# Peptides against a protein of PDB entry 2C5K, part 43

Target 1, 91 residues: chain A of PDB entry 2C5K
Amino acid sequence: EDPFQQVVKDTKEQLNRINNYITRHNTAGDDDQEEEIQDILKDVEETIVDLDRSIIVMKRDENEDVSGREAQVKNIKQQLDALKLRFDRRI

## One batch from the design tools (peptide; made by RFdiffusion4, then SolubleMPNN)

Design b2_p18_2_s4 (from b2_p18_2, 11 letters changed)
Fold by OpenDDE base, seed 2:
Structure b2_p18_2_s4 (fold): chain B 91 residues (1-91), chain A 18 residues (1-18)
Amino acid sequence: as target 1 above (91 residues)
Amino acid sequence: SEREKYRKRVEELRKSYE
């Protein structure tokens, strides 16, 4: 498996962890893992930048069809945005 | 940890296109 697909897979796993945490902890700041979850959110956000950069390089240097990869990243971005919204709206 | 492994994979990705 190429590094891009591995990162996509791992990113989705991280998002899943965040989703599960939000489900179990709908009250903000009332858990020792709160800060770690926030760090993971930031990690995913930064990872998306790297995913996009890899696509740009592939498109430029390898001249390959990147539509599939772009769709994958778009999906991850949508998931992240939804989770960030849910996480921030907790009371 | 899983988080550390995740960061490692991201680094591998960056190395693949840098």
Scores: peptide ipSAE 0.479, ipTM 0.899, DockQ to the pose 0.848
Fold by OpenDDE base, seed 4:
Structure b2_p18_2_s4 (fold): chain B 91 residues (1-91), chain A 18 residues (1-18)
Amino acid sequence: as target 1 above (91 residues)
Amino acid sequence: SEREKYRKRVEELRKSYE
Protein backbone atom coordinates (compact mmCIF):
# COMPACT_ATOMS: atom_id res chain seq x y z
CA GLU B 1 0.00 0.00 0.00
CA ASP B 2 0.96 3.64 -0.51
CA PRO B 3 2.90 4.78 2.57
CA PHE B 4 0.81 7.94 2.75
CA GLN B 5 -2.48 6.07 2.82
CA GLN B 6 -1.13 3.57 5.33
CA VAL B 7 -0.12 6.39 7.67
CA VAL B 8 -3.50 8.07 7.25
CA LYS B 9 -5.21 4.81 8.15
CA ASP B 10 -2.98 4.22 11.16
CA THR B 11 -3.37 7.82 12.33
CA LYS B 12 -7.13 7.46 12.30
CA GLU B 13 -6.78 4.30 14.35
CA GLN B 14 -4.67 6.18 16.89
CA LEU B 15 -7.27 8.93 17.04
CA ASN B 16 -9.96 6.33 17.67
CA ARG B 17 -7.88 4.90 20.50
CA ILE B 18 -7.62 8.35 22.06
CA ASN B 19 -11.34 8.93 21.63
CA ASN B 20 -12.16 5.63 23.31
CA TYR B 21 -9.81 6.43 26.17
CA ILE B 22 -11.44 9.81 26.78
CA THR B 23 -14.89 8.24 26.90
CA ARG B 24 -13.69 5.73 29.51
CA HIS B 25 -11.60 8.20 31.50
CA ASN B 26 -13.28 11.57 31.85
CA THR B 27 -11.10 12.32 34.87
CA ALA B 28 -7.51 13.35 34.22
CA GLY B 29 -4.74 11.14 35.55
CA ASP B 30 -6.95 8.34 36.82
CA ASP B 31 -4.80 5.48 35.47
CA ASP B 32 -1.33 4.55 34.27
CA GLN B 33 -2.23 4.89 30.58
CA GLU B 34 -2.79 8.65 30.83
CA GLU B 35 0.77 9.55 29.93
CA GLU B 36 0.87 7.12 27.01
CA ILE B 37 -2.26 8.69 25.58
CA GLN B 38 -0.64 12.10 25.86
CA ASP B 39 2.37 10.74 24.01
CA ILE B 40 0.14 9.36 21.26
CA LEU B 41 -1.47 12.79 20.88
CA LYS B 42 1.99 14.23 20.33
CA ASP B 43 2.85 11.43 17.91
CA VAL B 44 -0.20 12.23 15.81
CA GLU B 45 0.66 15.92 15.87
CA GLU B 46 4.14 15.20 14.56
CA THR B 47 2.78 12.72 12.01
CA ILE B 48 0.62 15.45 10.52
CA VAL B 49 3.80 17.43 9.85
CA ASP B 50 5.20 14.46 7.94
CA LEU B 51 1.97 14.02 6.01
CA ASP B 52 2.05 17.68 5.00
CA ARG B 53 5.69 17.43 3.98
CA SER B 54 4.97 14.43 1.78
CA ILE B 55 2.24 16.41 0.04
CA ILE B 56 4.58 19.34 -0.53
CA VAL B 57 7.16 17.04 -2.09
CA MET B 58 4.53 15.39 -4.28
CA LYS B 59 3.35 18.78 -5.53
CA ARG B 60 6.88 19.95 -6.21
CA ASP B 61 8.58 16.87 -7.61
CA GLU B 62 5.77 14.86 -9.17
CA ASN B 63 3.36 17.67 -10.05
CA GLU B 64 0.38 15.47 -9.23
CA ASP B 65 -3.08 16.46 -8.03
CA VAL B 66 -2.89 16.27 -4.24
CA SER B 67 -6.28 17.75 -3.40
CA GLY B 68 -7.54 14.40 -2.15
CA ARG B 69 -4.57 13.96 0.15
CA GLU B 70 -4.92 17.52 1.42
CA ALA B 71 -8.53 16.83 2.29
CA GLN B 72 -7.54 13.71 4.22
CA VAL B 73 -4.95 15.62 6.24
CA LYS B 74 -7.43 18.42 6.90
CA ASN B 75 -9.88 15.91 8.31
CA ILE B 76 -7.21 14.40 10.56
CA LYS B 77 -6.25 17.87 11.83
CA GLN B 78 -9.86 18.62 12.69
CA GLN B 79 -10.22 15.34 14.57
CA LEU B 80 -6.98 15.90 16.46
CA ASP B 81 -7.94 19.43 17.49
CA ALA B 82 -11.28 18.24 18.79
CA LEU B 83 -9.71 15.40 20.75
CA LYS B 84 -7.01 17.65 22.21
CA LEU B 85 -9.69 20.02 23.44
CA ARG B 86 -11.70 17.22 25.02
CA PHE B 87 -8.62 15.64 26.57
CA ASP B 88 -7.33 18.89 28.07
CA ARG B 89 -10.70 19.87 29.51
CA ARG B 90 -10.90 16.79 31.70
CA ILE B 91 -10.70 17.48 35.43
CA SER A 1 2.99 -2.50 20.24
CA GLU A 2 0.52 -0.68 18.05
CA ARG A 3 2.25 2.58 18.89
CA GLU A 4 5.59 1.20 17.77
CA LYS A 5 4.11 -0.09 14.53
CA TYR A 6 2.59 3.33 13.98
CA ARG A 7 5.97 5.00 14.42
CA LYS A 8 7.57 2.58 11.98
CA ARG A 9 5.01 3.34 9.30
CA VAL A 10 5.52 7.07 9.82
CA GLU A 11 9.22 6.46 9.33
CA GLU A 12 8.49 4.58 6.12
CA LEU A 13 6.53 7.58 4.89
CA ARG A 14 9.40 9.90 5.78
CA LYS A 15 11.82 7.72 3.85
CA SER A 16 9.53 7.84 0.84
CA TYR A 17 9.96 11.61 0.37
CA GLU A 18 13.49 12.19 1.67
Scores: peptide ipSAE 0.481, ipTM 0.900, DockQ to the pose 0.845
Fold by OpenDDE base, seed 1:
Structure b2_p18_2_s4 (fold): chain B 91 residues (1-91), chain A 18 residues (1-18)
Amino acid sequence: as target 1 above (91 residues)
Amino acid sequence: SEREKYRKRVEELRKSYE
């Protein structure tokens, strides 16, 4: 498996972890893992930049069809945005 | 930790296109 697909898989697992945390902790600052979850959200946001960059390089230097990879990244962005909204709206 | 492994995977991706 190439590094891109591995990162996509791992990113989705991180998002799933965040989703489960929000479900169990609807009150902000509920436990000691709050800060770690915030850090993971930031990590995913930065990872998306790297995913996009890898696609740009593939289009420019390798001239390969990247539509499938672009769709994967788009889906991750949508999931992240939804989770960020839910996380920030907790009281 | 899983987070550390995740960060390492991201670094591997970065190395692949740099």
Scores: peptide ipSAE 0.478, ipTM 0.899, DockQ to the pose 0.843
Fold by OpenDDE base, seed 3:
Structure b2_p18_2_s4 (fold): chain B 91 residues (1-91), chain A 18 residues (1-18)
Amino acid sequence: as target 1 above (91 residues)
Amino acid sequence: SEREKYRKRVEELRKSYE
């Protein structure tokens, strides 16, 4: 597995962890893992930047089809945005 | 930790296109 796909896989696992945490903790700050979850959210945001950068580099070769990778990153961004919204709306 | 492993994988990706 190439580094891009491994990062995508690991990112989705991190997002899944966040999702599970939100499901179990609908009250903000009620658990000692709250800060770690917030840190993971930031890690994913920074990871998306690196994923996009890798795609930009691939696009420099006009023979490389990056549509699949762009779709994967788009999906991750959508998942992250949805989780952020749910996380921030907790009382 | 799993978080540290995640960061290492991201670093591997970054090195792959630098």
Scores: peptide ipSAE 0.472, ipTM 0.897, DockQ to the pose 0.866

Design b2_p18_3_s1 (from b2_p18_3, 9 letters changed)
Fold by OpenDDE base, seed 5:
Structure b2_p18_3_s1 (fold): chain B 91 residues (1-91), chain A 18 residues (1-18)
Amino acid sequence: as target 1 above (91 residues)
Amino acid sequence: SMEENLKKLREETKKKEE
């Protein structure tokens, strides 16, 4: 088992949950899960820090290919930023 | 769980930093 890939998978599942929530709730504070979603957003941010750190240490080994992992994290960051924007723009 | 996987990731990272 690769912990990095598993964390990526878990993170994407959380992002999907947030996306589904936003699509169902276009107004802020209209659901009891609002605070939970905010917590998940913060958890994803913290998880990304751990993912980045793991890539940094891999780069220290010239035999490690990190390009694929960097692309995965970049994609996650882009998804997170998009979701944050949508979440904050809710009226 | 996500918590368990994060723990594993952090542990692996720490080992590689050593």
Scores: peptide ipSAE 0.607, ipTM 0.918, DockQ to the pose 0.907
Fold by OpenDDE base, seed 4:
Parts: sequence; structure tokens; C-alpha cells
Structure b2_p18_3_s1 (fold): chain B 91 residues (1-91), chain A 18 residues (1-18)
Amino acid sequence: as target 1 above (91 residues)
Amino acid sequence: SMEENLKKLREETKKKEE
């Protein structure tokens, strides 16, 4: 079991939840779960920081190639940014 | 759970930072 990969998987599930919510709620503040979704967005941002930290120390202390992990985090960041834009543009 | 996995990740990271 690799905690990094588990966290990545968990994060992607959260992003999927956000995506589904945005699809169902294109009007801001029209649902009681609005605040919860906002919290999840922030949680994902913080989780990404933890993922990056883990990569940094792995790159420093181990000779293992971290390119794969960096690519995974990059992908998550791109998805998050897209979702944030969609979420914020809701009227 | 996500919370547990994140905790494990942080613990491993902290250990390597020491």
C-alpha cells in the first residue's frame, strides 16, 4: 500500500464529486451543499500541498524517479483549476 | 478513508524530512 497513490485516488474521487455537483447546480447558492463543495475545493488544494511535499522529500532523499508522481499531481492541479473556474463562474 | 490515507502520507513525509 502506497499512501501517495491512495491520496491521489481519494483526491480524484473528490474532484469527480465536485464535477458532478457543478453539472447539477449551475446556479450559485441554490443548494445547501454549496458550502460543503467549497470546503472540498479547499481541502483538495491543501491535499495537493501535502502531495507536493511528499514528492520533494522523495526526490531529495531517494534515487527513485518521481516524474510519474509529479505528472499525477500536475494532472490533479489542472483538473482543480478547471473546476474552480467553472464553480466560480456560476451565476 | 481519505483522512487516514492523508495522515499516513503526512507521517511518511515527516519521517523523511527528519
Scores: peptide ipSAE 0.608, ipTM 0.919, DockQ to the pose 0.896
Fold by OpenDDE base, seed 1:
Structure b2_p18_3_s1 (fold): chain B 91 residues (1-91), chain A 18 residues (1-18)
Amino acid sequence: as target 1 above (91 residues)
Amino acid sequence: SMEENLKKLREETKKKEE
């Protein structure tokens, strides 16, 4: 499989885990896994940088339509932003 | 694993950036 598509799939699975955690833990600082979830959020941010870089070089060198990949990354960014907001609003 | 997939992606990207 294409490494790009596999990374997208892996990232979405990580976002899903974060979403489920927030639903079960709506109070901040009451669980030992909270630090791990924060680390995953940062890992996703770094992964997005790698995804964007791959799109840039593909667009430059292969002259192929990258609109589909750009849409996938945009969707991931939107999900991440929403999860960050929900995570930070916990009290 | 996710780590392996990221490694592959970065390697392919680096090759194309050269």
Scores: peptide ipSAE 0.607, ipTM 0.919, DockQ to the pose 0.876
Fold by OpenDDE base, seed 3:
Structure b2_p18_3_s1 (fold): chain B 91 residues (1-91), chain A 18 residues (1-18)
Amino acid sequence: as target 1 above (91 residues)
Amino acid sequence: SMEENLKKLREETKKKEE
C-alpha cells in the first residue's frame, strides 16, 4: 500500500482513539491516560507536517493532481482541530 | 506499524526533495 494512504489511515485511527477518550472522559485530569492522549495529539500534528511535505514534493516534481490527497489532509486537520477544541474545553 | 509507515513516507519524500 501507498505509505501516504497508510499514514492517513493510521492517523484517522489515532483521531478515533482521541475522540473515544474525550467521550468517556469529559473531565480534565480524571484519567492517567490523559498525558498519552496529549502526546498523540502532538504526534498527529507532526504527522500532518509529513503528509503536507509529501504532497508538496509530489505536486512540484511530478506535477501530479494532488487534490485528493490535499482533501484527505484537510479532513484530518479539521478533525484534529475539532478534537483539540473539545479536549481543551473539558472542565 | 505506524512508525514504520511514517518512516517510509518520510524517506520517499526525502528522495523526491533531492
Scores: peptide ipSAE 0.609, ipTM 0.920, DockQ to the pose 0.876

Design b2_p18_3_s2 (from b2_p18_3, 9 letters changed)
Fold by OpenDDE base, seed 3:
Structure b2_p18_3_s2 (fold): chain B 91 residues (1-91), chain A 18 residues (1-18)
Amino acid sequence: as target 1 above (91 residues)
Amino acid sequence: SFEKSREELRKETEEREE
């Protein structure tokens, strides 16, 4: 499979894990996995940088359509931002 | 693995940058 698509898939799985964690843990610091989830959030941010870099390189070729990949990354960013907001709002 | 996929993506990106 295309590494870009595999990374997108894996990233979305990590986002789902975070989402499920937030659902199960409405209070901050109530579980030993809290730090691990924070690390995953940061890992996703770093992964997005890698995804964006790949798109930038592809976009350098004027004949290559990157709109689909840009939309995928945009969606991931939106999901991440929403999860970060929910995660940070926990008391 | 996720790690391998990310590395493959990075490698592909770097190759295209050359």
Scores: peptide ipSAE 0.585, ipTM 0.914, DockQ to the pose 0.916
Fold by OpenDDE base, seed 5:
Structure b2_p18_3_s2 (fold): chain B 91 residues (1-91), chain A 18 residues (1-18)
Amino acid sequence: as target 1 above (91 residues)
Amino acid sequence: SFEKSREELRKETEEREE
């Protein structure tokens, strides 16, 4: 795989970890890992910036199809936003 | 590792920006 696909894969694994954490910890502040999860959320946001930049430079070359990559990043952004809302709404 | 993959992506992107 190229670096983009590997980063996408790794990012989705981090999102899955967060999802699993929220499932096990639907009460805020009940676990020592909560701050770590917050850090991972921020790290995913930074990773998305790198993914978007890579797509932008690929689009400069009109011979490169980026539709699939754009869809992948869109999906990651949607997952991140949903997880952030779920994380913040825990009681 | 995730860090390594991200670094590789960054390098590739920077090379294409040149």
Scores: peptide ipSAE 0.584, ipTM 0.914, DockQ to the pose 0.928
Fold by OpenDDE base, seed 1:
Structure b2_p18_3_s2 (fold): chain B 91 residues (1-91), chain A 18 residues (1-18)
Amino acid sequence: as target 1 above (91 residues)
Amino acid sequence: SFEKSREELRKETEEREE
């Protein structure tokens, strides 16, 4: 399989893990996995940088259509932003 | 693994950047 698509799939699994954690832990600091979830959030941000770099390189070639990949990364960024907002609003 | 997939993506990107 294309490494880009596998990374997208794995990133979405990480986002789902974060979503499930927030649902189970609506109070900040009530679990010893809090730091691990924070680390996953940062790791997803770094993964998005790698995905964007891949798209930039492909876009340099006029023969490659990157619209689908750009849409996938945009969706991941939107999900991440929503999860970060929910995570930070916990008290 | 996720780490392996990310490494493959980085490698492919670096090869194309050359």
Scores: peptide ipSAE 0.584, ipTM 0.914, DockQ to the pose 0.910
Fold by OpenDDE base, seed 2:
Structure b2_p18_3_s2 (fold): chain B 91 residues (1-91), chain A 18 residues (1-18)
Amino acid sequence: as target 1 above (91 residues)
Amino acid sequence: SFEKSREELRKETEEREE
């Protein structure tokens, strides 16, 4: 499997970890791992930058179809935004 | 690992940019 697909897979696993954490910890500041989860959220944002850069250079080559990869990154961004909203709304 | 995969992606991207 190419690095892009592996990174997508790993990123989605990180998002799932965050989702599970929020489900178990709907109150802010009730667990020592909260700071780690915040770090993972930021790390996913940085990973998305790398994924987007990868797509940009592929699009420079007109022979490469990037529609599928763009859809994957879009899905990751949507999941991240939803998780960030849920995480920040915790009291 | 995740870190290695990300680094491989970055390297591949940089190689294509050159």
Scores: peptide ipSAE 0.584, ipTM 0.914, DockQ to the pose 0.914

Design b2_p18_3_s3 (from b2_p18_3, 8 letters changed)
Fold by OpenDDE base, seed 2:
Structure b2_p18_3_s3 (fold): chain B 91 residues (1-91), chain A 18 residues (1-18)
Amino acid sequence: as target 1 above (91 residues)
Amino acid sequence: SFEESLERLREETKKREE
């Protein structure tokens, strides 16, 4: 498996773990894990930048179809946005 | 690991940019 697909897979898994945490902690807490979740969300944003960069350089080569990779990154962004909304709505 | 995969992705991207 290429690095791109592995990064995508791991990122999706991490977002799922956070989503599961929110399910178990539907009320905003004041523990160390709340801050850790914020840090992880920022790390995911940085990872998305790296994924986008990789797609950009691949698109420079007209022989490489990046449609599938673009769709995967779009899906991750949507998952991230939904998770952020769910996290921030907790009272 | 994730970190290793991410680093490989960055290196491959950097190589293509050069």
Scores: peptide ipSAE 0.648, ipTM 0.934, DockQ to the pose 0.898
Fold by OpenDDE base, seed 1:
Structure b2_p18_3_s3 (fold): chain B 91 residues (1-91), chain A 18 residues (1-18)
Amino acid sequence: as target 1 above (91 residues)
Amino acid sequence: SFEESLERLREETKKREE
């Protein structure tokens, strides 16, 4: 499989796992995994940088269509932003 | 694995940047 597609798939699954964790832990600080979740969110941000770099080098070739990949990364960024908001709103 | 896929992505990107 294309490594780009596998990275996208695994990143979305990781964000879904974090979203499920927040549902089970709606009060901040009630579990010792809070710091781990914050670390994973930072790792996802770094993964997005790698995905964007991949798209940039593909886009440099005028014969290569990157629209589909750009849409996938945009969707991941939106999912990440929504998750961060939900995580930070917890009291 | 995820780590293997990420490494492959980075290597392919690096190759294209050269």
Scores: peptide ipSAE 0.645, ipTM 0.933, DockQ to the pose 0.878
Fold by OpenDDE base, seed 5:
Structure b2_p18_3_s3 (fold): chain B 91 residues (1-91), chain A 18 residues (1-18)
Amino acid sequence: as target 1 above (91 residues)
Amino acid sequence: SFEESLERLREETKKREE
């Protein structure tokens, strides 16, 4: 499988797991999982950088269509931002 | 694994940047 697609899939799955955690923990806690989530969110940001770099080098080759990949990364960024907001607004 | 896929992505990107 294309490593780009696998990275996208795994990243979205990770964000979904965090989203599910927030659903079950709608109040901010002080346990180790809360800090772990913050670390994972930072890791996702770094992963997005790698995904963007991949798209940039593909765009150098005019024969490669990157529109679908750009849409996927955009979706991940939106999901990340929404998740951050949801996470931070917990009481 | 995720780490393996990410590493592959980075290496492929690096190769294309050359």
Scores: peptide ipSAE 0.649, ipTM 0.934, DockQ to the pose 0.896
Fold by OpenDDE base, seed 3:
Structure b2_p18_3_s3 (fold): chain B 91 residues (1-91), chain A 18 residues (1-18)
Amino acid sequence: as target 1 above (91 residues)
Amino acid sequence: SFEESLERLREETKKREE
């Protein structure tokens, strides 16, 4: 598997873990875990930057199809945004 | 590992940018 797909897979898995955590912890009562989740979310954002950079470079080659990869990154961004919403709305 | 995959991705991107 190419590194792009592996990064995508691992990123989505990471977000799923956080989502499951939120499901089990609907209240923000564990400060240590909350901080860890926030750090992971920032790491995911940085990972998305790396994914986007790779797509931008690929897109400069007019003969290379990047639509699939763009859709994957878009999906990750949507997943991240939804997760942030769930995370932030907790009391 | 994830870190290794991410590093490979960055390296490949860098090579293409050159």
Scores: peptide ipSAE 0.648, ipTM 0.933, DockQ to the pose 0.903

Design b2_p18_3_s4 (from b2_p18_3, 9 letters changed)
Fold by OpenDDE base, seed 5:
Structure b2_p18_3_s4 (fold): chain B 91 residues (1-91), chain A 18 residues (1-18)
Amino acid sequence: as target 1 above (91 residues)
Amino acid sequence: SFKKSLEELRKETEKREE
């Protein structure tokens, strides 16, 4: 079992949920779940810190390839930033 | 599931830091 990949999967599922929420709720404050969505965004930010830490530790082992994991985290960060922008720009 | 996976990741990272 690879906890890193499972965390990535879980995080991407949360981002997907947020994306779907924004698509259905393009107006700020029109749903009771908005606060929950904000909490999920913060949870993803904190999770990214843990993902980065795990990669840093892996880099200490010359036998481990971290390029793929770095790309995955980069993608997650890009998705998060895009979702934050879309979420905050809602009227 | 999310919290469980995250905890497992943290444990693995901690072990490697030792």
Scores: peptide ipSAE 0.549, ipTM 0.901, DockQ to the pose 0.930
Fold by OpenDDE base, seed 2:
Structure b2_p18_3_s4 (fold): chain B 91 residues (1-91), chain A 18 residues (1-18)
Amino acid sequence: as target 1 above (91 residues)
Amino acid sequence: SFKKSLEELRKETEKREE
């Protein structure tokens, strides 16, 4: 598997972890993992930058079809935004 | 690992930028 697809897979796993955490911790509090989850959210943001960069350089080659990769990154961004909103709304 | 995969992606991207 190419690095891009592996990174996508790993990123989606991180998003899934965040989702599970929010489900179990629907209120903000003194849970020890709170800071770690916040760090993962930031890590995913940074990873998305790397994914986008890879797509940009692929677009320089006319023979590269990046539509599928762009769709994958778009989906990740949407999931991240939704999770951020849910995370921040916790009281 | 995720870290290794990410680094590989970065390296591949950098090579294409050269």
Scores: peptide ipSAE 0.547, ipTM 0.900, DockQ to the pose 0.888
Fold by OpenDDE base, seed 3:
Structure b2_p18_3_s4 (fold): chain B 91 residues (1-91), chain A 18 residues (1-18)
Amino acid sequence: as target 1 above (91 residues)
Amino acid sequence: SFKKSLEELRKETEKREE
């Protein structure tokens, strides 16, 4: 498995953890893991930057199809945004 | 390891940028 796909997989696992956390903790500050989850959210954001950079350099080669990778990153971004919204809406 | 995978991705990207 190439690094890109592994990073995508790992990122999705992190998003899954966040999702599960939000499900179990619908109140802000309810658990000691709150700060850790916030850190993971930021880590995912930074990881997305790296994923995008990798796509950009691939896209410079007209012979490389990046559509699939772009779709994967788009999906991750959508999931992240949804989780951020849910996380921030907790009272 | 996520950390290692991410580093590998970064290295690969850097090589392509050269």
Scores: peptide ipSAE 0.548, ipTM 0.900, DockQ to the pose 0.918
Fold by OpenDDE base, seed 1:
Structure b2_p18_3_s4 (fold): chain B 91 residues (1-91), chain A 18 residues (1-18)
Amino acid sequence: as target 1 above (91 residues)
Amino acid sequence: SFKKSLEELRKETEKREE
């Protein structure tokens, strides 16, 4: 498997972990793992930058179709934004 | 590992940017 797809897969697994944490912890600041979850959110943001850069260089090659990869990154961004909103709104 | 895959992705990207 190519590195891009593996990174996408691992990123989605991290997002799933965050989703499960938010579901179980709707009160902010009362769990020792909260800081770790915050770090994972930031790591995902940085990973998205790397994914976008890889797509940009692929688009320079007319023989490479990047539409599928762009859709994957868009989906990850949407999931991240939704999770960040839910995480920040916890009371 | 995730870290290894990410590093490989970065290396491939950097190679193509040259």
Scores: peptide ipSAE 0.546, ipTM 0.900, DockQ to the pose 0.858

Design b2_p18_4_s1 (from b2_p18_4 with F1M E5K R10L E15K)
Fold by OpenDDE base, seed 3:
Structure b2_p18_4_s1 (fold): chain B 91 residues (1-91), chain A 18 residues (1-18)
Amino acid sequence: as target 1 above (91 residues)
Amino acid sequence: MDTSKLKENLEKLRKATE
């Protein structure tokens, strides 16, 4: 498996772990785990930036068809946005 | 949660796109 796909896979797994946490903790807490989740969400945002940069380079320098990879990044962005919404709306 | 593997893979991605 190439590095791009591995990063995509690991990112989605992290988001799934956060989703499971939110399911078990539907009210906002003030503990180390809540802060760690916020940090992971920021890491995912940076990961998406790096994935997009990778796609730009492949599209420009190697003239590759990147439509599949763009769709994967779009899916991760949607998953991230949904989780941020769930996380922030907790009382 | 462990983010070490994710960070390691990000580094691999960066090196692969240099």
Scores: peptide ipSAE 0.056, ipTM 0.638, DockQ to the pose 0.849
Fold by OpenDDE base, seed 2:
Structure b2_p18_4_s1 (fold): chain B 91 residues (1-91), chain A 18 residues (1-18)
Amino acid sequence: as target 1 above (91 residues)
Amino acid sequence: MDTSKLKENLEKLRKATE
């Protein structure tokens, strides 16, 4: 499997784990897991930037059809945004 | 939650594209 697809898969899995955590912890906590989730969300944001950069490189240097990959990244961005909203709105 | 695999694969992606 190519690195792009592996990163996409791992990123979505991490977001799913966070989503499940929020479901089990619907109020904001003050423990180590809350801080770790914030760190993971920042890592995911950076990951998305790198995924976008990789698509730009593939489009420019390799003339590959990137439509499918662009759709995958868009989906991850939407998943991240929804998750951040769920995480932040907890009280 | 373990993020080691994500970070490792991100590095692989970086090496493959730049």
Scores: peptide ipSAE 0.061, ipTM 0.651, DockQ to the pose 0.837
Fold by OpenDDE base, seed 4:
Order: structure tokens, then sequence, then C-alpha cells
Structure b2_p18_4_s1 (fold): chain B 91 residues (1-91), chain A 18 residues (1-18)
């Protein structure tokens, strides 16, 4: 499988898992699970940066149509932003 | 295209949810 698509897929799955966790834990806690989620969200943010970089390289060096990949990254960014807001709004 | 960093981040994400 294309490593780009693999990263996209797993990133979305991680965000979905966190979203489901928040649904079951709608109050903020101070335990290992909360810290783990914060770490994952940070890792996802860094992964998105690297996905963007890979698109830039692909567009420049391989001269490929990257519109589809750009749309995928945009979708992940929106998913991350919504999830971060939901996570931070918990009391 | 260098995909090493992408694979590294994928592995980090996997380990974080074990």
Amino acid sequence: as target 1 above (91 residues)
Amino acid sequence: MDTSKLKENLEKLRKATE
C-alpha cells in the first residue's frame, strides 16, 4: 500500500478512536488516558505537517496531480480541529 | 519521494494507542 494512504487511514482511525473516547468520557480527567490522548493529538498534528511536506515534494519533484491528496489532508485537518475543540471544551 | 518520516509517524501513532 501507498505509505501516504496508510498514514492517512491510520491517522483518521486514531482521531475516530479519540472521538469515541470523548463520547464515553465527557468530563475532563487527570489520568494516564487523558495524557495519552493529548500526546496522540500532538503526534497527529505533526503527522499532518509531514503529509503536507510530502505533497509539496510530490508536486515539485514528481510533477503529479496532488489535488486528491490535498483534499485528504484538508479533511484530516478539519477532523483534528473539531476534535481538539471537543476535547478542550470538556469540564 | 522519501516516505521514511511518514512511516516513523505512523509507528509513533500506533505505539501511542497500545
Scores: peptide ipSAE 0.054, ipTM 0.645, DockQ to the pose 0.107
Fold by OpenDDE base, seed 1:
Order: C-alpha cells, then sequence, then structure tokens
Structure b2_p18_4_s1 (fold): chain B 91 residues (1-91), chain A 18 residues (1-18)
C-alpha cells in the first residue's frame, strides 16, 4: 500500500473513532479527552491539505489520472465536516 | 486516542512527494 492510501485509511479511522466517541458522549465536556479530539480534528485538516498537495504533484509531474484520489479526499472532507457539525452541536 | 500511526504515514507521504 502506497503512502497516500495509508494516510487516507488512517485519517478515516481517526474520524470514525471520534464519531463513535461523540455517540457515547452527546454532551460537551471540558476534560482532556475533549481537547484531544479538537487536536485530532486539526491534524486531520492539515493532513487533508497535504493529501491535496500530493495530488497536485502527481497530476503535474507524473501526469497521472488522479480522479480516484480526488474522490477519496473529497469523501474525507465530507466526513470531517459532518463530524465537526456533530461535535459542535453538543450541549 | 493514538495518532502516532497517522503522523508516521503523513511523514511518509511528505517524503514521497518531495
Amino acid sequence: as target 1 above (91 residues)
Amino acid sequence: MDTSKLKENLEKLRKATE
């Protein structure tokens, strides 16, 4: 498995873990775990930027068909946005 | 939550695209 796919996989797994946490914790807290989730979400945002950059490089320098990879990144962005909405809506 | 693997893979991706 290439580095791109490894990053995609780990990113989705992290988002799934957070989603499961929110399901078990529907009220916002002020503990270390809540802060860690915020940190992970920021890491995911930065990871998405790097994934996009890698696609730009592959398209420019290698002239590869990147449509599949673009779809994967789009899916991660949608998953992140949905998760952030759930996280922020908690009382 | 463990973020070590994600960070490791991100570093691999960075090196592969340099």
Scores: peptide ipSAE 0.059, ipTM 0.649, DockQ to the pose 0.852

